# Designs tried in a protein design run: peptides against a protein of PDB entry 5EIB. Part 45

Target 1, 366 residues: chain A of PDB entry 5EIB
Amino acid sequence: VDLEPGTMDSVRSGPFGQIFRPDNFVFGQSGAGNNWAKGHYTEGAELVDSVLDVVRKESESCDCLQGFQLTHSLGGGTGSGMGTLLISKIREEYPDRIMNTFSVMPSPKVSDTVVEPYNATLSVHQLVENTDETYCIDNEALYDICFRTLKLTTPTYGDLNHLVSATMSGVTTCLRFPGQLNADLRKLAVNMVPFPRLHFFMPGFAPLTSRGSQQYRALTVPELTQQMFDSKNMMAACDPRHGRYLTVAAIFRGRMSMKEVDEQMLNVQNKNSSYFVEWIPNNVKTAVCDIPPRGLKMSATFIGNSTAIQELFKRISEQFTAMFRRKAFLHWYTGEGMDEMEFTEAESNMNDLVSEYQQYQDATAD
Target 2, 366 residues: chain A of PDB entry 5EIB as posed
Amino acid sequence: VDLEPGTMDSVRSGPFGQIFRPDNFVFGQSGAGNNWAKGHYTEGAELVDSVLDVVRKESESCDCLQGFQLTHSLGGGTGSGMGTLLISKIREEYPDRIMNTFSVMPSPKVSDTVVEPYNATLSVHQLVENTDETYSIDNEALYDICFRTLKLTTPTYGDLNHLVSATMSGVTTCLRFPGQLNADLRKLAVNMVPFPRLHFFMPGFAPLTSRGSQQYRALTVPELTQQMFDSKNMMAACDPRHGRYLTVAAIFRGRMSMKEVDEQMLNVQNKNSSYFVEWIPNNVKTAVCDIPPRGLKMSATFIGNSTAIQELFKRISEQFTAMFRRKAFLHWYTGEGMDEMEFTEAESNMNDLVSEYQQYQDATAD

## One batch from the design tools (peptide; made by RFdiffusion4, then SolubleMPNN)

Design b1_p11_1_s4 (from b1_p11_1, 7 letters changed)
Fold by OpenDDE base, seed 5:
Structure b1_p11_1_s4 (fold): chain B 366 residues (1-366), chain A 11 residues (1-11)
Amino acid sequence: as target 1 above (366 residues)
Amino acid sequence: APAKRPAKLPP
């Protein structure tokens, strides 16, 4: 789905474009112009019914529908505005199904689009209410990984999207292959989401690899385990050491000893015990899949529900507040039928979410 | 209208 035709043509002409049904390419002509309101109330609203018809048809064709997975950007108008409209409409029609998202957070290091903090805040407001689980994939973290860790002097969207694809492949491993942990979207939510609003995940991946980098290191289980818990391997720009893990899932891929994985996972928890909440017993789950990622012997993928994710939301909120106090660019949103109150409500709800994460960070066992 | 995102990251 896109509000611009050229994106769909690029996907269709791509090496894997033929895996998608031609009729499942739903697209507009005008685009959203990086305006959430165009995505949500105007251009996106004209297209949403055609998307829902495709969603219904594909859902009816499922033997066992678990839920939905949306991949979108919160900085752009289509991914943010139309993506959240689509989430809302799917949630209304399928209230008993899991809504999962891969939400790409904007960063000024990656894009000069001044209104991204508005689009992100308005999107986070919708995601808090209408998703069951959200992987926070932060363009700031992806850029910092590419530049600092992968030593890419000029990171490209291809390099960032490679990290996104590796992360998405890792976190979906248990859904795509036989496994004991998180074998369906609902089990993932039950294991990862202790409180309904606190469903924003910090993903991480090891080993970090770029398509533009020939740097391949064969890692051991101890090295994978250590790197997976390193803040530099997190795909969200927050330091886990500034918060506490509510829940963790670790997904190992490749031929390895389950015993060695369990020993290393216990060791890393014991070393990092101060960064876990003490009042959620057995809050770390581990899975091993014998099928490695293509081109790797082994990998580890991290899913953290951490109170440190508030650093990401605070960054967006600070940028939002700086513009909103000046009413900068608001006429582009109000001209599409939005009220200024929707901005205030979205800011409030995101600040409430930050306060909730802080409350659970500071909570002790009685 | 808000500026379109560049097709490439800034240098």
Scores: peptide ipSAE 0.023, ipTM 0.559, DockQ to the pose 0.026
Fold by OpenDDE base, seed 4:
Formats: sequence, structure tokens, C-alpha cells
Structure b1_p11_1_s4 (fold): chain B 366 residues (1-366), chain A 11 residues (1-11)
Amino acid sequence: as target 1 above (366 residues)
Amino acid sequence: APAKRPAKLPP
């Protein structure tokens, strides 16, 4: 789905374009112009019914519909505005299905789109209410990984999207291969989401290795485990050491010893025990899939529900507040039928979410 | 349309 045709033509002409049904390419002509309101109330609202018709058709073809997975950007107008409209409409029609998202968080390091904080805040407001699990894929963290860890002097969207694709492949491993932990979206939510609003995940992937060091790096279970818990490998720009893990899932892929995985996972928990809440027993889950990702002997994918994710929301809120106090660019949103109240409600709900994460960070076992 | 600045990252 896109509000511009060129993206769909690029996907269709791409190396995997034939895996998608032609009728499942739903697109507009005008685009959202990086305006959430165009995505949500105007251009996106004109297209949403055509998307819902495809969603219904594909849902009816499923023997057992678990839920929906949306991949979208929160900095743009289409992914943010139309994406959250779609989430709302799908949730209204399928209230008993899991809503999962891969939500790409905007960063001023990656994009010069000035209104991204508005689009992100308005989107997070919708995601808090209408998703069951959201992978926070932060362009700031992706850029920092590309630059610092991968040693890419000038990261591209291609380089960032490579990390996104590796992460998406990692977190979906349990859904694609039988006999794994979190083999369905509902089991993932039950294991990862102790409180309904606190469903924002910090993803991570290992190995992350620069091209120049690949030949010198052994891939071992200890190194994967250590890298997976390193703050520098988090795909959300927050430090887990500034918060507490509510829940963790680790997905190992490749031929390895389950015993060695369990030993390393126990060791990393014990070393980092101060960064876990003590009142959620058995809050770390581990899966091992014998099938490695393409081009690697082994990998590990991390999913963390951490109160440190509030650093990401605080960053967006600070950027939002700095613009909103000046009423900068608001006329572009209000001109599409939005009220200024929707901005204040979205800011309030995101600040409430930050306060909830802080409350559970400071909570002790009685 | 809101100010689209060039993305710092090339596509």
C-alpha cells in the first residue's frame, strides 16, 4: 500500500515483485506529502476502503488468521497517517486478532523532514491504543549501528533497510519454523506484554559486523549473547542500563548447543540482574531454530520490553513540544481537517506512556 | 505540503 504509485512500481519490478498478487497493490496518485493528516483524513481516507477490501479477501483465505503485521514509517505521511488509519479500521473489524507493527521511528540524523515529530507523536498516540505489539525500529539507532558498528562512512536507506530486514526476519523466525517459542502472535503478546499499553519492543540483532572485520570474527554463542544484550546493538536509541527489562525474548538461529545457549542466557541475566524487574519471574524466554539466516552460520535476535524505551518517546516528545509551542507548520495539518486538540491529546498520551514506564521501572517487589 | 527537506541519507 502507498499513496504514491512509484513505490509500488519499484516493488513490482524488484527481484521479489512476483511474490505479491497484482490485485494486492493498492496505491494513490497524490501522496501524503509527509503530512499525517493527509494520510489519515484526506488522501488516505479515500484509499482505505480499497485496502480493507483486500484485507478482508486475504483474511477470508486464511485457515487460521492470527492477526496482522504492518510495516510503516512514523516520520512520513503515508506510513504514519494512513498506516494508523488502517490499524484503527482493522482493529474495529477484527478486535480479537493481534495487531503487530514494525514501526520505523524518525530521526533528524536520517531525515531533514521538519514535521516528523508531529507525524511520529500522532502515530504513537494511535499505536498505544490500537496495537498489541510494536517493534520500535529507530532510524537513529540504525544510523548509529551503520556508522559505528558496521563502519559505513555514509549510511544509505539501503544500509538501514538491511538492518530492518534482518530484524524482521529474526523476530518472525518462530512464526515461520514449527516447534519454537512464541510460535504465534498471541503467545508472543502473552510472553512479552505484561501490561496492555506497554507493548513497545526494543529489537536487536547479532551478529553485527563490519565488512573489514568479518573475516576475523568467530561466530560463537557467547559472542552472539554478549552482542545481543549490548546497548550498541539495540535498534531503538535507548540504553537498557537506564531502565529495566519487563520481558525479553531471544531467538537463536543455526546449529548450536541448546545447553550452551541456556548457560550463556543465564550468565547474561545474572550479570545484568539489576536491569531486570524482580517481580516478573521467568521474564526471559529463549528459542533455538536450527535453520540459520541466509549467509550466516548463526544469529541471535533480541526482543526487549524495557522501560528504557521511554528515552525514545522523550526524544520525540521534546522535538514535538519545541515545534508545537511555536505552532510551526500546524496550518498544514489543520487545513486537512485536524484540530489542534488532536496534537495535545497525542502529546498527553505519549507523556502518560512515559510515566507508566517510569512507574514500572521504580516498582519493587513488596 | 510540510517542508520536505532532502533526506540526509540517499535512497
Scores: peptide ipSAE 0.021, ipTM 0.574, DockQ to the pose 0.026
Fold by OpenDDE base, seed 3:
Parts: C-alpha cells; sequence; structure tokens
Structure b1_p11_1_s4 (fold): chain B 366 residues (1-366), chain A 11 residues (1-11)
C-alpha cells in the first residue's frame, strides 16, 4: 500500500515482486507530501476502503488468522497518517486479532523533514491505542550502528533497511518455524506486554560486524549475547541503562547448545540485574531456532520492553512542543480537515505514556 | 505542502 505509484512499481519489479498478488497492490497517485493529515483524512481516507477490501479477502483465505503486521514510517505522511488510519480500521473490524507494527521513528540526523515530529506524535497517539505490539526502529540508532559499528562512512537507506530486514527476520523467526517460544503473536504479547499501553519494543540484532572485522570474529553464543545486550546495538535511540527492562525476549538462530544459551542469558541477566524490574518473575524469554539466517552461522535478535524507551518519546515530544508552541506548519494539517485539538490530545497521550514508563521504572517490589 | 523527504542519506 502507498499513496505514490512509484513504490509499488519498485516492489513489483524487485526480486520478490512476484510473491504478491497484483490485486494486493493498492496505491494512490498524489502522495501524502509528508503530511499526516493527508494520509489520515484526505488522500489516505479515499484509498483505505480499497485496502480494507484486500485485507478482508486475504483474511478470509486464512485458516488461522493470528493478526496483522504493518511496516511503516512515522516521519512521512503515508506510513504515519494512512498507516494509523488502516490500523484503526483493521482494529475496528478485527478487535480479537493482534496488531503488530514495525514503526520507523524519525530522526533529524537522517531526515530534514521539519514536520516529522508532528507526524510521529500523531502516529504514536494512534499506536498507543490501536496496536498490541510495536517495534520501535529509530533511524538515528540505525545510522549510528551503520557509522560506528559497521564502519560505513556514508550510510545509505539501503544500509539502514538491511538492519531493519535482519531485525524483522529475527523477531518473526518464532512465527515462521514450529516448536518455538512465542510461536504466535498472542503468545509474544502475553510474554512481552505486562501492561496494555507499554507495548513499545526496543529491537536489537547480533552479529553486527564491520566488513574489515568479519574474518576475525568468532560467532559464539557469549559474543552474540554480549552484543545483543549492548546499548550500541539497540535499534531504538535510548540507553537501557537509563531505565529498567520490564520484559526481554532473545531469539537465537543457528546450531548451538541450548545449555550454553541458557547459561549466557542467565549470566547477562545477573550482570545487568539492576536494569531489570524485580517484580516481574521470569521476564526474560529465550528461543533457539536451529535454522540460521542466510549468510550467517548463527544470530541473535533482541526484543526489549524497557522503560528507557521513554527517551525516544521525550525526544519526539520536545521537538513537537518546540514547533507546536509557535503553531508552525499547522495550517498544512488543518487545511486537510484536521482539528488543532488532535495535536494537543496526541501530545498529552504521549506524555502520559512517558509518565507511565517512569512510574514502572521507579516501582519497587512491595 | 511540506517538501518530499529531503533525506540526508542517499538512497
Amino acid sequence: as target 1 above (366 residues)
Amino acid sequence: APAKRPAKLPP
């Protein structure tokens, strides 16, 4: 789905374009112009019914529909505005199904789109209410990983998207291979989301290795475990050491000792015990899939539900507030039929989410 | 309209 045809043509002409049905390519002509309100109330609203018809048709074809996965950008207009409209409409029609998102967070380091804080804040407001699981993928963190860890002098969107694809493949491993922990979206939610609103995940992937260091790096369970819990490997721009983990999942892939995995996961948890809440028992979950990712002997994917994710929301809120106090660019949103009150409601709900994360960060075992 | 994504990152 897109409000621009060129993205659909790129997917269709791509190496995997033939895996999608032609009728499942739903697209507009005008685009959202980086405006959430165009995505949500105008251009996106004109297209949403055609998307819902495809969603219904594909859902009816499922023997066991678990839920939905959306991949979108919160800085743009289509992914943010139309993506959240689509989430709302799917939630209304399928209230018993899991809504999962891969939400790309905007960063001023990566994009010069001035209105990204508005689009992100308005999107987060919708994601708080209408998603069950949201993987926060921050373009700032992806850039920093590419530059600092991978030693890419000039990271591209291709380099960032490679990290996203590796992470998406990692977190969906348990869904794609039988006999795993979190083998369905609902089990993942039950294990990862202790409170309904606190469903924003910090993803991470290992191994992350520069091209020059690949020959010298042993892929071992200890090295994967250590890298996966390193703050520099988090694909959300927050430091886990500034918060507490509510829940963690680790997904190992490749042929390895389950005993060694359990030992290393226990060791890293014990070493970082101050960064876990003590009042959630068994809050670290581990899965091992014998099938490695393509081109690797083994990998580990991290999913953290951490109160440190509030740093990401605070960053967006600060940028939002700086523009909104001046009413900067608001006429582009209100001109598409959006109310100014929706900005205030979205800001409030995001600040409430930050306060909720802080409350659970400061909570002790009674 | 806000400009289409001027990305600092090349595609």
Scores: peptide ipSAE 0.027, ipTM 0.578, DockQ to the pose 0.026
Fold by OpenDDE base, seed 1:
Structure b1_p11_1_s4 (fold): chain B 366 residues (1-366), chain A 11 residues (1-11)
Amino acid sequence: as target 1 above (366 residues)
Amino acid sequence: APAKRPAKLPP
C-alpha cells in the first residue's frame, strides 16, 4: 500500500515482486507530502476502503487468522497517517485479533523532513490505543549500528533496511516454524506485554559484525548472548541501563546446545539483575529454532520491553514541543481538516506513556 | 494474565 505509485512499481520490479498478488497492490497518485493529515484524513481516507476490501478478502481466505502485521514509518505521511488510519479501521472490524506493527521511528540524523516530530507524535498516539505489539525500529540506532559496529563510512537506506529485514525475520521466527515459544501473536503479547499500554519493544539482532572482521569471528552462544544484551546493539536509541526490563524474549537460531543457551541466558540475567524488575517472575523467555538464517550458522534476536524506551519518546516529545510552541507548519495539517487539539491530545498521551514507564521503573517489590 | 502491579507504586 502507498499513496504514490513509484514505491509499488519498485516492489513489483524487485526480486520478490511476484510473491504478491497484483490485486493486492493498492496505491494512490498524489502521495502524502510527508503530512500525517493527508495520510489520515484526505488522500489516505480516499484509498482506505480499497485497502480494507483487500484485507477482508485475504482475512476470509485464512484458516486461522491470528492478526495483522503493519510495517510503516512514523516520519512520513503515508506510513504514519494512512498506516494509523488502517490500524484504527482494522481494529474496529477485527477487535479480537492481534494488531502488530514494525514502526520505524524518525531521526534528524537520517532525514531532513522537518515535520517528522509531528507525524511521529500523532502516530504514537494512535499506536498506544490501537496496537497490541509495536517493534520500535529507530533510524538513529540503525545508523549508529551501521557506522560504529558494521564500520560503514556512509550508511545507506539499503544498509538500514538490511538490519530491519534481519530483525523482522528474527522476531517472526517463532510464527514461521512449529514448536517454538510465542508460536502465535497472542502468546507473544501475553509473554511480552504485562500492561496493555506498555507494548513498545526494543528489538536487537546478533551477530552484527563488520565485513573486515566476519572471517575472524567465531559465532558462539556466549558471544551472541553478550552482543544481544549490549546497549550498542539495540535498534531503538535508548540505553537499557537507564531503565528496567519488564519482559525479554530471546530467539536463537541454528544448531546449538539448549543447555548452553539456558546457562548463558541465566548468566546475563544475573550480571544485569539491576536492569530487570524483580516483581515480574520468569520475565525472560528463550526459544531455540534449529533452522539458521540464510548465510549464518547461528543468530540471536532480542525483544525487550524496557522502561528505557521512554528516552525515545522523550526525544520525539522535545522535538515536537519545540515546533508546536512556534505553531510551525500547523497550517499544513489544519488545512487537511485536523484540529489543533489533536496535537495537544497526542502530546499528552505520549507524555502519559513516558510517566507510566517511569512509574514501573521506580516500582519495587513489597 | 497481566503481571500483578506492585502494591506500592512510587509517589
Scores: peptide ipSAE 0.000, ipTM 0.341, DockQ to the pose 0.019

Design b1_p11_2_s1 (from b1_p11_2, 3 letters changed)
Fold by OpenDDE base, seed 3:
Structure b1_p11_2_s1 (fold): chain B 366 residues (1-366), chain A 11 residues (1-11)
Amino acid sequence: as target 1 above (366 residues)
Amino acid sequence: SKPVKSPPAVL
């Protein structure tokens, strides 16, 4: 789905374009112009029914529908505005299905789009209410991984999208291979989301490898375990040492000893016990899939529900507040039928979410 | 200027 035709042609002509049904390519002509309100109230609202007709048709053909997965950006107008409109409409029609998102957070290091803080804040407001699981893929963190860790002097969208693809492949491993932990979206939610609004995940991946590096680094289980818990491997721009893990899932892939995985996972928890809440028993879950990712002998993928994720929301809120106090660019949103009050409601709900994460960070076992 | 879909800055 897009509000522009050229993205659909790029997907269709791509190496995987034929895995999608031709009738499932729904697109507009005008685009959202980086405006959430265009995506949500005008251009996106004109296209949403055509998308819902495709969603219904695919849902009716499904033997056992678990839920929906959206991949979108929060800085743009289509992914943010139309993406959140679709989430709302799908949630209304399928209230008993899981809504999962891969939400790309904006960064001034990656984009010059001045209104990204508005689009992100308005999107987060919708994601708090209408999603069950949200993977926070932060362009700030992706850029920092490419630049600092991978030593790429000029990171590309190809490099960032490689990290996104590795992360998405890692977190969906248990859904794609039967007999694993979190084998369905509902089991993942039950294991990862102790409180309904606190469903924003910090993903991480090991090994971090550039597509241009021919170095087949064979990692060990101890090295994978150490890297996946390193703050430098987090795909969200927050330090897990500034908060506490409510829940963690670790997904290992490749041929390895289950005993060695369990020993290393116990060792990393014991070494980092101060960074876990003590009042959620068995809050770390581990899965091992014998099938490695393409081009690797083994990998580990991290999913963290951490109170440190508030650092990401604080960054967006600070940028939002700096613009909104001046009423900068608001006429571009209100001119598409949006009320100025919706900005204040979205800012309030995101600040409430930050306060909820802080409350659970400061909570002790009584 | 109206927010235009910036061509993806070729980062």
Scores: peptide ipSAE 0.018, ipTM 0.519, DockQ to the pose 0.031
Fold by OpenDDE base, seed 4:
Order: C-alpha cells, then structure tokens, then sequence
Structure b1_p11_2_s1 (fold): chain B 366 residues (1-366), chain A 11 residues (1-11)
C-alpha cells in the first residue's frame, strides 16, 4: 500500500515483485506530502476502503488468521497517517486478532523532514491504543550501527533497510519454522507484554560485522550472546543500562549447541541482573532454529521489552514540544481538517507512556 | 552525512 504509485512500480519491477498478487497493490496518486493528516483524514481516508477490501479477502483465505503485520515509517505521511488509520480500522473489524507492527522511528540524523516529530507523536498515540506488539526500529540507531559498527562512511537508505530486513527475518523465525518458542503472535504477546500499553520492543541483531572485519570474526554462541545484549546492537536508540528489562526473547539460528546457548543466556542474565526487573520470574525466553539465515552460519535476534525505550519517546517528545510551542507548521495539518487538540492528546498519551515505563523501572518486589 | 537514496552496500 502507498499513496504514491512509484513505490508500487518499484516493488512490482523488483526481484521479488512476483511474490505479491497484482490485485493486492493498492495505491493513490497524490501522496501524503510528509503530512500525517493527509495520510489519516484526506488522501489516506479515500484509499482505506480499497485496502480493507483486500485485507478482508486475504483474511477469508486464511485457515487460521493469527493477526496482522504492518511495516511502516512514522516520519512520513503515508506510513504514519494512513498506516495508523489502517491499524484503527483493522482493530475495529478484527478486535480479537493480534496487531503487530514494525514501526520505523524518525531521526534528524537520517531525514530533513522537519515535521517528522509531529507525524511520529501522532502515530505513537495510535500505536499505544491499537497495537499489541510494536517493534521500534529507530533510524537513529540504524544510522549509528551502519556508521560505527558496519564502518559505512556514507550510509544509504538501502543499508538501513538491510538492517530492518535482517531484524524482520529474525523476529519472524519462530512464525516461519515449526517447533519454536513463540510460534504464534499471541504466544509472543503473552511472553513479551506484561502490561497492555507496554508493548514497544527494542530489536537487535547479531552478528553485526563490518566487511573489513568479517574474515577475522568467529561466529560463536558467546559472541552472538554478548553482541545482542550490547547497547550498540540495539535497533532503538536507547541504552538498556538506563532502564530495566521487563521481558526478553532471544532467537538463535543455525547449527549450535542448545546447552551452550542456555549457558550463555544464563551467564548474560546473571551478569546483567541489575538491568532486569526482579518481580517478573523467567522473563528471558530463548529459541533455537537449526536453519541459519542466508549467507550466515549462525545468528541471534534479540527482542527486548525494556523501560529504557522511554529514551526514544522522550527524544520524540522533546522535538515535538520544541515545534508545537511555536505552532510551527500546524497550518499544514489543520488545513486537512485536524484539530490542535489531537496534538495535545498525542503528546499527553506519549508522556503518560513514559511515566508508566518509569514507574515499572522504579518498582521493586514487595 | 545523512543517508542518501542509493543502492545498498551488500551486507
């Protein structure tokens, strides 16, 4: 789905365009112009019914519908505004199904779109209420990984999207291969989400290795385990050491010793015990899939529900507040029929979410 | 520098 035709033509003409049904390409003509209100109330609202018709048709063809997976950006108008409209409409029609998102968070390091903090704040407000699981894929973290870890002097959107694709492939491993922990979206939610609003995940992937260092790096279970718990491997720009893990899932892929995985996972928990909440027993889950990712002997994917995710929301809130206090660019949103109250409500709900994460960070076992 | 819309380095 897009509000611009050119993206759909690029997907259709691409190396994987043949895996998608032609009738499942739903697109507009005008785009959202990086405006959430265009995505949510105007251009997106004109297209939403045509998308829902496709969603219904695909849902009816499922033997057992678990839920929905959306991949979108929160900085743009389409992924942000129309994506959250779609989530709302799908949630209304399928209230018993899991809503899972891969939400790309904006960063001033990656984009020059000045209104991204508005689009992100308005989107986070919708995601808090209408999703069950949200993978926070932060463009700031992706850029920093590409530059610092991968040693890419000039990261591209393709380099960032490669990390996104590796993450998506990693977290969906349990859904795609039988006999795994969290083999369905609902089991993932039950294991990862202790409180309904606290469903924002910090993803991570290992190995992350620069091209120049690949030949010198051994892929070992200890090295994967150490790297996936490193703050520099987090695909959200948060330091887990500034918060506490509520829950963790680790998905190992490739031929490895289950015993060695369990030993390393126990060691990393014990070494970092101060960064876990003490009142959630057995809050680390591990899966091992014998099938490695393409081009690697082994990998590990990390999913963290951490109170440190509040650093991401604080960053967006600070950027939002700096513009909103000046009423900068608001006329572009109000001109599409949006009220200034929706901005204040979205800011409030995101600040309430930050306060809720802080409360559980400071909570002790009684 | 900010990311550019160019083909990825094959990672």
Amino acid sequence: as target 1 above (366 residues)
Amino acid sequence: SKPVKSPPAVL
Scores: peptide ipSAE 0.017, ipTM 0.556, DockQ to the pose 0.017
Fold by OpenDDE base, seed 5:
Structure b1_p11_2_s1 (fold): chain B 366 residues (1-366), chain A 11 residues (1-11)
Amino acid sequence: as target 1 above (366 residues)
Amino acid sequence: SKPVKSPPAVL
């Protein structure tokens, strides 16, 4: 789905374009112009019914519908505005199904779009209410990984999207290969989401290796485990050491010893025990899939529900507040039918979410 | 430097 035809043509003409049904390409002509309100109330609202018709048709064709997975950006107008409209409409029609998102967080390091903090804040407000699980994929973290870890002097969107694809492949491993931990979206939610609003995950991937270092790197279970818990491997620009893990899932892929995985996972928990909440017993889950990712002997994917995710929301909130106090660009949103109150409600709900994460960070066992 | 919109990365 896109409000611009050119993105859909690029997907259709791409090496995997034929895996999608032609009728499942729903697109507009005008685009959202990086405006959430155009995505949500005007251009996106004109297209949403055509998307819902496709969603219904594909849902009826499922033997067992678990839920939905949306991949979108929160900085643009289409992914943010139309994406959250689509989430709302799907939630209304399928209230008993899991809504899962891969939400790409905006960063001033990656984009020059001045209104991204508005689009992100308005989107987070919708995601808090209408999703069950949200993987926070932060363009700031992706850029920093590409530059610092991968040693890419000039990261491209292709380089960032490669990290996104690796992470998405990692976190969906248990859904795609039977007999694993979190074998369905609902089990993932039950294991990862102790409180309904606190469903924002910090994903991480290992191995992250620069091209120059690939030939010298052994891939071992201890190294994968250590890197998976390293803040530099997090796809969200938060330091887990500034918060506490509520829940963790670790997904190993490749031929390895389950015993060695369990030993290393216990060792990393014991070394990092101060960064876990003490009042959620058995809050770390581990899975091993014998099927490695393409081109790797082994990998590990991390899913963290951490109170440190508040650093990401605080960053967005600070940028939002700095613009909103000046009413900068606000007329572009109100001109599409938005009320100024929707901005204040979205800011409030995101600040409440930050306060909830802080409360659970500071909570002790009684 | 910010990521340039690369043409679609031919993987």
Scores: peptide ipSAE 0.014, ipTM 0.538, DockQ to the pose 0.018
Fold by OpenDDE base, seed 1:
Structure b1_p11_2_s1 (fold): chain B 366 residues (1-366), chain A 11 residues (1-11)
Amino acid sequence: as target 1 above (366 residues)
Amino acid sequence: SKPVKSPPAVL
């Protein structure tokens, strides 16, 4: 789905364009112009019914529909505005199904779009209410991984999207291979989401190795475990040491000793015990899938529900507040039928979410 | 340097 034809033509002409049905390409002509309100109330609202008709048709063809997975950006107009409209409409029609998102967070290190903090804040407000699980993929963290860890002098969107694709493949491993931990979206939510609003995850993927160092690294379970828990390996721009893990899932892939995995996972929890809440028993879950990723002998994928994710929301809130106090660019949103109240409600709900994460960070066992 | 996208439609 897109409000512009050019992105859809790029997907269709790409190496995987033939895996999608032609009738499942729904697109507009005008785009959203990086405006959330165009995506949500005007251009996106004209296209949403055509998308819902495709969603219904594909849902009726499922033997066992678990839920929906949306991949979108929060800085743009289409992925942000129309993406959150689609989430709302799908939630209204399928209230018993899981809503999962891969949400790309904007960063001023990666984009020059000045209104990204508005689009992100308005989207986070919708995601808090209408999703069950959200993977926070931060363009700032992806850029820093590419530059610092992968030693790429000039990271491209291709390099960032490679990290996104590896992570999405990792977190969906249990859904794609039978007999794993979190084998369905509902079991993942039950294990990862202790409180309904606190469903924002920090993803990570290991191994991440520079091209020049790949030939010299042995892939071992200890190295994967150490890299997966390193703050520099998180795909959300926050430090887990500034917060506490509510829940963690680790997904190992490849042929390895289950005993060695359990020993290394116990060792990393014991070394980092101060960074876990003590009042959620057995809050770390581990899975091992014998099938490695293409081109790797083994990998590990991390899913963290951490109170440190509030640093990401605080960054967006600070940028939002700096513009909104001056009503900068607001006429582009109000001209599409939005009220200034919707901005104030979205800012309030995101600040409430930050306060909820802080409350559970400071909570001790009685 | 920032990753260069094709320029989005600028507001």
Scores: peptide ipSAE 0.015, ipTM 0.514, DockQ to the pose 0.027

